Peptides against a protein of PDB entry 3ZOQ. Designs and how they scored, part 133

Target 1, 223 residues: chain A of PDB entry 3ZOQ
Amino acid sequence: QLLQDSWWNQLKEEFEKPYYQELREMLKREYAEQTIYPDSRDIFNALHYTSYDDVKVVILGQDPYHGPGQAQGLSFSVKPGVKQPPSLKNIFLELQQDIGCSIPNHGSLVSWAKQGVLLLNTVLTVRRGQANSHKGKGWERLTDRIIDVLSERERPVIFILWGRHAQMKKERIDTSKHFIIESTHPSPFSARNGFFGSRPFSRANAYLEKMGEAPIDWCIKDL

## One batch from the design tools (peptide; made by RFdiffusion4, then SolubleMPNN)

Design b2_p22_6_s1 (from b2_p22_6, 15 letters changed)
Fold by OpenDDE base, seed 2:
Structure b2_p22_6_s1 (fold): chain B 223 residues (1-223), chain A 22 residues (1-22)
Amino acid sequence: as target 1 above (223 residues)
Amino acid sequence: DEEEREKQIEEEIAKLEEEAAL
């Protein structure tokens, strides 16, 4: 896939490294031999929708949804027509309570991505029905580099880190320049332990306004 | 426990497929 110039300039060296070449060869085999999500052309959708320079907010996920037609290359997001996963439902519940947005009739977060919300999973592919099946295969090294180059950027970024997995990335973020919003994960298992009431959307916008940047329109229109 | 949390998150995602298959 061809990346936007801004991302290419930041990541081109990674793509030449052995680990990424090995990952790429693995993925070629995986996509040929079994069902892998998302579609291969959608793997880098987060980078396609949100250029390096346009990143305002980062929301980290773990890995793609592993059901048919669900994953669209954006963390927590599902294609229109797909039933909203429980975590996503909770995200929308918090969104409603935080800033009064209506719960959309679909689960696509593309509108966030287009506004500068980088919806990045740490692992960018998964086997059908096998959560975390591509964990430890090389994606984490690339996505760590994505975090690193954002952390190195002079223009501030807001990192929303839901749950411990995402919060493990804090050590890579220069908090002298960047802002972190943390809570428990939106999963039904953990949402009541801190995610609900954390108001990440209004807090993110408050930081953006403080920086003199346009806030995110977090409200999602029905389709 | 982080491992248990991750497992539960994965299980919640997996439940959607089960529901869709029914």
Scores: peptide ipSAE 0.035, ipTM 0.648, DockQ to the pose 0.332
Fold by OpenDDE base, seed 4:
Structure b2_p22_6_s1 (fold): chain B 223 residues (1-223), chain A 22 residues (1-22)
Amino acid sequence: as target 1 above (223 residues)
Amino acid sequence: DEEEREKQIEEEIAKLEEEAAL
């Protein structure tokens, strides 16, 4: 699947590297022999919805949801009609408390992506029912490069780093140019330790306003 | 089972957070 020109220009060299070719061959086998999520056409949805130049905010996730029909190629997002996972529910609870948005009747974050919120997982595929099954297969190198090229961009980016896995990427981000919003993960196991009350949405918009950019409309309409 | 899937996701997240702290 063809990437937008802006991302292609940033990542084309990666796609020619042996590690990515090996990853691609692995994925071909995996999709042929196993049930892999998301759908192969949705793997790069984060890049499809949000061009390199249009990125305002980055929200890092780990890997896709591994249940049927869940993964949408966007971190934390689920397709309409899919029950909201606990972490996503907590995200919406914080959204409500932070800026007063109603909790939507679906879990699709596409509206954020279309506004410049890059919803990037560090690993972009997963086997059904097997979390992290594609960890260490090459995705991390590509997604690290995505972070790197955003960090190198002159126009500032806001990185929202929930949990330690995402926060490990902070070392790749030029904090002299870019803004970091950190808290514990929205998971029920960690949300009460700092995620709730962290107000990432209002803080992100505050940074955007300081930069002279339009804020994100974080409120999600019902479908 | 959707509930089991959700549980597995959250457990894996928790595990990774713990591992990242080591």
Scores: peptide ipSAE 0.117, ipTM 0.782, DockQ to the pose 0.060; fails the geometry check
Fold by OpenDDE base, seed 5:
Structure b2_p22_6_s1 (fold): chain B 223 residues (1-223), chain A 22 residues (1-22)
Amino acid sequence: as target 1 above (223 residues)
Amino acid sequence: DEEEREKQIEEEIAKLEEEAAL
């Protein structure tokens, strides 16, 4: 996929590296032989919606939803018309409690992405019905580089790290420049242990305001 | 063990995602 110039300038060297070439060849086979999510044209949607320079907030996910029609290349997000997964429902519950937003009738977070919320999974593809099937195939190295180049950026970024998997990336983030919001994962199995009440949305906006930047309109309108 | 707990959570997340796809 073609990336915006801002991301291309940051990542072009990665795409020439052997690991990425191997990943690309693997993906070609996977998409040809199996049902892979998201659609190949949507793999880099997080980067398409949010340029390198426009990133204000990063929300890290693990890998895409592996059910039909769910994944749209954005962490935690599902296409309109798709039932909201439990973790996403909890995200919206926290959003409501944090800043008073209504629960939307869909699960698309595209409006966040368009405002500078990079909704990045650490692994960007998955086989149908096989969670983490593309783990350890090269995506993590690329997405680590994405985190690295954002960490190296002079303009501050807010990283929202839900759960241990995302929090493992904390070591890559220069906390002298960037802000980290951590809690347990929004999953029903962990949300009550710290995610609920963590108020990541208001905290992110408070930090943006301190930086003199426009806050994110986290409230999602119904479709 | 926290590591084991997190692993279990990840597995359950995967299951929940599958259920949501129904």
Scores: peptide ipSAE 0.035, ipTM 0.653, DockQ to the pose 0.796
Fold by OpenDDE base, seed 3:
Structure b2_p22_6_s1 (fold): chain B 223 residues (1-223), chain A 22 residues (1-22)
Amino acid sequence: as target 1 above (223 residues)
Amino acid sequence: DEEEREKQIEEEIAKLEEEAAL
């Protein structure tokens, strides 16, 4: 897949490394022999929609949804027409309470991505019906590098880190330059322990405004 | 233990995503 020039400049060295070549070969086999999500052309959608230079906010996920038609290469996002997963429903509930947005009739977060919200999973592929099946295969090293190059960027980034998995990446983020918004995960099992009421959307926009940047229009229109 | 609790939460997230795919 061709990346935008800004991402290519940041990541080109990674693609030549042995770990990524091994990952690539693994993926070739997996996509040939198994049902893998997302579609292979959608693996890097987060980077496609949001260039390196245009990143304003990062929202980290774990790995793609593993059901048919769900994953579209963006963390937490599902394709239009797909039932909203519980965590995503809670995200929209918090969005409504935080800044008054209506709950959309779909789960696509593409509009966020197009505005500079990097919706990055730490693992970018998954086998159908098997959550975390591609964990430890090399994606984490690449996505760690994505976090690193963003951390090294002079222009500040806002990292929204929901739950433990995302928060483990804090050590890679230069907090002297970048902002971190942390809470529990939007999962029904954790949302009431801190996610609800955390107001990540208004807080993110407050930071953006402080930096003299345009805020994100977090409200999602119906399709 | 908070670390263990968080780990359990993440595991439950995976289950929830599976349920959503049904």
Scores: peptide ipSAE 0.038, ipTM 0.668, DockQ to the pose 0.676

Design b2_p22_6_s3 (from b2_p22_6, 18 letters changed)
Fold by OpenDDE base, seed 5:
Structure b2_p22_6_s3 (fold): chain B 223 residues (1-223), chain A 22 residues (1-22)
Amino acid sequence: as target 1 above (223 residues)
Amino acid sequence: SAAAERAAQEAAVAQLELEAAE
């Protein structure tokens, strides 16, 4: 059916498994009975914007922002017009210090996604105002599989792992083929302990160049 | 891109039942 670079070919077996069907049924109830973020149509935006074959870089988050209008199905990203969360502000500060980008007037990272940056949360939904409310419901198994199939890919991937939660996924990554950039989390609670100055953007581009691939244009234009 | 469109289609299929329930 679809080409090998499609996510369906990589994940179709997961979607047929009982755990995912149960997750799906849970989500139906949650979206019907609760305010859940992101919008149901945006849950898989990371996959919408970045195909399996187009992935160059992976940035792992934990779960979506749980405030109104924030989450748009991309890790760390917020919809235009939404105030930039603290972690995202720090990401942009590091971006500025790393490669000289201006701080954008919005928090949408869609431009990264379109260039092959998979902005993946390990959990893809959340209840309003309740961080980690959908933890342990099945998303982690799916997103682990996403990491696995990328790790199994012959074409190298760069994994940016901020903080311990993301770094726990390192064991799933074949470091003989893929590159890992690690630092503390961009959260205000941890950014000064290693995130600032880690220069993940220039380092990622350096790896891409080494692989003979086009670098990411990390600079985000104002809207 | 074509690849992004394919991914979007695949993801949309995965969400069809969820969206229909809303």
Scores: peptide ipSAE 0.026, ipTM 0.604, DockQ to the pose 0.022
Fold by OpenDDE base, seed 1:
Structure b2_p22_6_s3 (fold): chain B 223 residues (1-223), chain A 22 residues (1-22)
Amino acid sequence: as target 1 above (223 residues)
Amino acid sequence: SAAAERAAQEAAVAQLELEAAE
C-alpha cells in the first residue's frame, strides 16, 4: 500500500463519477464552440504546481479571469505580460504593506504555487467575457472534494478566504486542526472594508512557523 | 517538487479527452 500523497489518489474517484463525466462532456462542447479560459491544458495548473502533500496554504478564488490571455489556471494569477487585474493589484499592495515586498512587474503567482500555495478557483473554467458562465456545472463538487481531502489531512493547512464566496467553504474545514484567515475580498469594491490591513501573508507564515514548517517567500521577483 | 510533478502528470491524464476535443 502506497501513501496517498498525489492528487490523483485523492481525486480519482471523483473523476469516475457521472457528474464529472458530464462536466467533461460539457467542457468539450464549450471549448469546441466557444472561447473558454484558461487553455484546456492549464485547467488543473493549481494541482500541477502544488501536490496534495505539499499544500501549505490555500487561497480560494471564484472562477478564472475571462479576458484574453489572462487566466493561467491559478486563482488571482495572470500570465506574464498581462496587465494586473484590480484585485491582484490590491493583493500586491497588501503584500507590500504586510511584509514589505515590492510590487512585481507581472502578475504570475506561480512562485507561490511552487512553494505550496494552492491557488484554487472553485470553478475552473469560464467563457470569454462571461463571468461565472460555468458556475453550477460540476466544478464546485470537485473543488469541494479538494477542500474536503485537505481538511481530512493530518498535517494542518492554512486557508485564506477572501470574501463571502470563499468564506462559505469554511463549513467544510476542520477548524480544530486547520487555520483560517478571513477578510473582505481584494476587489476594489471591498478591499477598503477589511482586506487592506488584514496581513494574510505574515499571518500565514506565523502559523507555518509555529507548525515547524518553512514559511512562504511571498515576495515575487520581476521578470 | 517530485510530488508536484507526479501530481501534474496524473492530473494531465484526466484532461486528455478534453484537450483532444479542442
Scores: peptide ipSAE 0.024, ipTM 0.581, DockQ to the pose 0.022
Fold by OpenDDE base, seed 2:
Structure b2_p22_6_s3 (fold): chain B 223 residues (1-223), chain A 22 residues (1-22)
Amino acid sequence: as target 1 above (223 residues)
Amino acid sequence: SAAAERAAQEAAVAQLELEAAE
């Protein structure tokens, strides 16, 4: 099946709905006619690396990087060997200042995903060189459902919401049992307005420790 | 190359079909 059992149980009904079928048909056409990122096999990597039950932290992105070889199905993450995009560089700068991690020699956040950090974009595909080209095509409805089922989960989740787009999802999150860390976006256009110094990594770990869970090892080893 | 991109597109379509069958 497409997803791990834990996610499948939460999302299986979505995949039978007309909106998703239409999305799927659109994607088939797009991948046939255009260069689409990420690779179709990587679209659901966030869910593949982090099961529903294992989610500790959610980091929301908008849509995948639209350059060659960049997107790997994880928000903000790039494949090894790819130059770190500006937002990711700022993420690592904040990581260094927050908890002292070294800047890795790559931009892959897979190690976070494997520890329970759901690196979810709200839109999971994009045309080469055309940011937001797949906006409003159905992904948002699915990813909203992902947020919803996490919000409904009894075991608390930490949601890291950088920027206005991600913060629009607050209304879907039950803050009586889940935690939200908000700041401006790590983009160079907004990072100095609140992202830097927001210390999302230590704050997330503080919440995890409060819940009696193991903290995330945010430090990324060189490849 | 253009040929490589076309091949990738074909593979992507095939993968989407495979995912639908799983």
Scores: peptide ipSAE 0.029, ipTM 0.617, DockQ to the pose 0.023
Fold by OpenDDE base, seed 4:
Structure b2_p22_6_s3 (fold): chain B 223 residues (1-223), chain A 22 residues (1-22)
Amino acid sequence: as target 1 above (223 residues)
Amino acid sequence: SAAAERAAQEAAVAQLELEAAE
């Protein structure tokens, strides 16, 4: 039986729209004919771990990692046992410099998600070895709606927008209610141009404290 | 959280047909 929850109440209308039905049909074909990441059961992990009401922070990514065993339905996150991608390594370097956390021996950000960090990619699936292969197929409309309903929420949210792609979503965010932390992307191509030293983790916690909310424990334990 | 569990169930329902086709 379906349970009424905070995300369902916000998104149920989207799932009934033609664009989403077309997206589903496309995905059914894609998953049947070739290797698609993440596992279909993990596509909505960001929403699984972080309900609409529980969201404190949003970190936007573009699309999932397209290598075997990497993507787990959370932006920037990789499954345990997977080599940390360059961007994630830089995220952990900044985390260490920002608030003194040790670099974990894995790349799973599930602990963040469980604390209210919505790790949302704008596109939620990808073909193996083909970055952006599912761009423009309908995911962006759904994830835009996710951003919209969060922006409409009365309780403030902190949006961490790394790089130009994420920052393009700023126009959808009511900055009179919500906080935005912007910098260059953690990618090796851009991290030295502003990401390093941006201190997004301490800044996010500062906003949370100002709002009277519990800060995020950003430090990740080894597995 | 309970809310997260509920969200997971709703999201799973949305994917049900897709998963069944794999």
Scores: peptide ipSAE 0.025, ipTM 0.590, DockQ to the pose 0.022

Design b2_p22_6_s4 (from b2_p22_6, 17 letters changed)
Fold by OpenDDE base, seed 1:
Structure b2_p22_6_s4 (fold): chain B 223 residues (1-223), chain A 22 residues (1-22)
Amino acid sequence: as target 1 above (223 residues)
Amino acid sequence: SRAREEEERRRAVAALEAEAAK
């Protein structure tokens, strides 16, 4: 099976639907003819690192980084050795100001994923140098279902929604039992308009503690 | 190089095929 059991039980029906079959065929063509990111083996890394039951926090991104060696199947995250993109730099600046974490010497957020932070892009692939090139091809339907099944989960989830694109998913989230942290996007174009000072990390941990759950260790060690 | 790119594409497609077979 494509996914680990906890996610497979929630999503297996999607993978049999025509839209996903068409998406899969599209992806095979794209990966054969173009340079596509992330590596095809890394597309579902967010779900691989964070099981359905282990999700504590969701951070939504749009689509993967479209430069060489950047994307690793986790929203906002870049592979070690890759220069931190501007948005990620701002995330770490806010992290430092929020809870005092040092700026790491790399951009990998795998340590968050392993603790239950689902780093999900709404679109899971991209063509090199062409942002949103795989928009509207079927990923959004699958990732909407991911949000839906999390919203339906009895155990509460914290959704961190940076920027308008992510905030559009708020309508799919049962706010009677789930928590939402919203701000402007960490992009240099928007970060000063509300992202900086939003303190999403301490706020997320405050909700986790209120729920009787272990907080996330947001601080990232150097490699 | 072109050869490297072709090999990467081949491996990428093969991985997708393997996943679909699960």
Scores: peptide ipSAE 0.335, ipTM 0.859, DockQ to the pose 0.023
Fold by OpenDDE base, seed 3:
Structure b2_p22_6_s4 (fold): chain B 223 residues (1-223), chain A 22 residues (1-22)
Amino acid sequence: as target 1 above (223 residues)
Amino acid sequence: SRAREEEERRRAVAALEAEAAK
């Protein structure tokens, strides 16, 4: 099966639907003819690192980084050895100001994913150098279903929604059960308009503590 | 090289096909 049991039980029906079959065929063509990111084996890394039942926090991104060696199937995250993108640098600046973490010497957020932070892009693939090139091809329907099944979960989830694109998904989230943390996007174009000082990391941990759950260790160790 | 890129693309497609078969 494509996914671990926890997610497979929630999503298996989607993979049999025509839209996903069409998406799959599109991806085969794209990966054959173009340079596509991330590596095809890394497309579902967010779901691989964080099971359905282990999700504590969701951080929504748009689509993968479209530069060489960057995308690793996790929103905002880059592979070790890759220069930190501007938005990620701002995320780490806010992390430092919020809870005192040092700026790591790499941009991998895998340690968050392993603790239950689902780093989900709404679109899971991209052509090299062409942001949003796979928008509207079927990924959004699958990732909407991911949000839906999390919203339907009895155990509460914390959704961190940076910027308008992520915030459009709020209508799919049952706010009677789940918690929303909203701010402007960490992008240099918007970070100073509300992202900085939003303290999403301490706020997320505060919710986890209220739920009787272990907080996330947001601090990232150097490699 | 172009040949290496083509091989990487072929491997990428093969991985997608293998995942669908699981």
Scores: peptide ipSAE 0.353, ipTM 0.864, DockQ to the pose 0.022
Fold by OpenDDE base, seed 4:
Structure b2_p22_6_s4 (fold): chain B 223 residues (1-223), chain A 22 residues (1-22)
Amino acid sequence: as target 1 above (223 residues)
Amino acid sequence: SRAREEEERRRAVAALEAEAAK
């Protein structure tokens, strides 16, 4: 099966729907004819690293990085050895100011994913050098369903929504059960307008502690 | 090289096909 059991039980019906079948066929053509990111085996890495039941925090991104070697199927994350993108640098700056973590020498957020931070993009593939090239092709319907099934979960989730695109998903989240942390996007164009000083990491951990759950170790070790 | 890129594309498609078959 495409996903681990916990996610498969939640999403299996989506993969049989015509929209996803059409998306899959489109992806086959795209990967055959062009350079598409991430690697096709890494598309669902966010769901591979973080099971449905293990999700503690969700961080929404838009679509994957479109440069060589960058995207690893996790929002905002880049493979080791890749230069940290501007937004990611700002994330680490806020992390340092918020809870005192050192800035890592790489941009991989896998350690967060392994602790229950679902690093989900709303669109899961992109053409090389063409941001949002796979927007409106079916991914949004699937990722909306991912948000929906998390919202329906009894065990609370913390949603970190940076910027307007992510915040548009708030209407799908049952705020009577789940927690929302909102700010401007970490992009250099918006970070100074509210992202810096928003302290999403300490706030997320405060919610986790209140729920009786282990906090996330947000500090990333050097490789 | 172009040949390497083409091979990577073939492998990517094959992986997608294999996942759909599971």
Scores: peptide ipSAE 0.337, ipTM 0.860, DockQ to the pose 0.023
Fold by OpenDDE base, seed 5:
Structure b2_p22_6_s4 (fold): chain B 223 residues (1-223), chain A 22 residues (1-22)
Amino acid sequence: as target 1 above (223 residues)
Amino acid sequence: SRAREEEERRRAVAALEAEAAK
């Protein structure tokens, strides 16, 4: 099966639907004819690293980085050895100011994913050098379903929604059960308008503690 | 270079096909 059991039980029906089959065929063509990111084996890394039951926090991104070697199937994350993109640098700056973490020498957020931070893009693939090239092709329907099944989960989730695109998903989240942390996007174009000083990491941990759960160790160790 | 890119693309498609079979 494509996904681990916990996610498969939630999403298996989606993969049988026409929209996903069409998406799959599109992806086959795209990967055959174009350079597509991330690696096809890494498309669902967010779900691979963080099971449905283990999700504590969700951080929504738009679509993968479109440069060589960057995307690893996790929102905002880049493979080790890759220069940190501007938004990611700002994330780490806020992390440092929020809870005192040092700036890591790499941009991999895998350690967050392994602790229950679902690093989900709403669109899971992109053409090289063409941001949003796979927008509106079916990914959004699947990722909306991911948000829906998390919203339906009894165990509370914390959704971190940076910027308008992510915040548009708020309507799908049952705020009677789940917590939402909102700010402007970490992009250099918007970070100074509210992202900096938003303290999403400490706030997330505060909610986790209220829920009786272990906090996330947001500090990333150097490689 | 083109041959390498084509091979990488073939591998990518094969991986997608294998995943669909799971």
Scores: peptide ipSAE 0.324, ipTM 0.856, DockQ to the pose 0.023

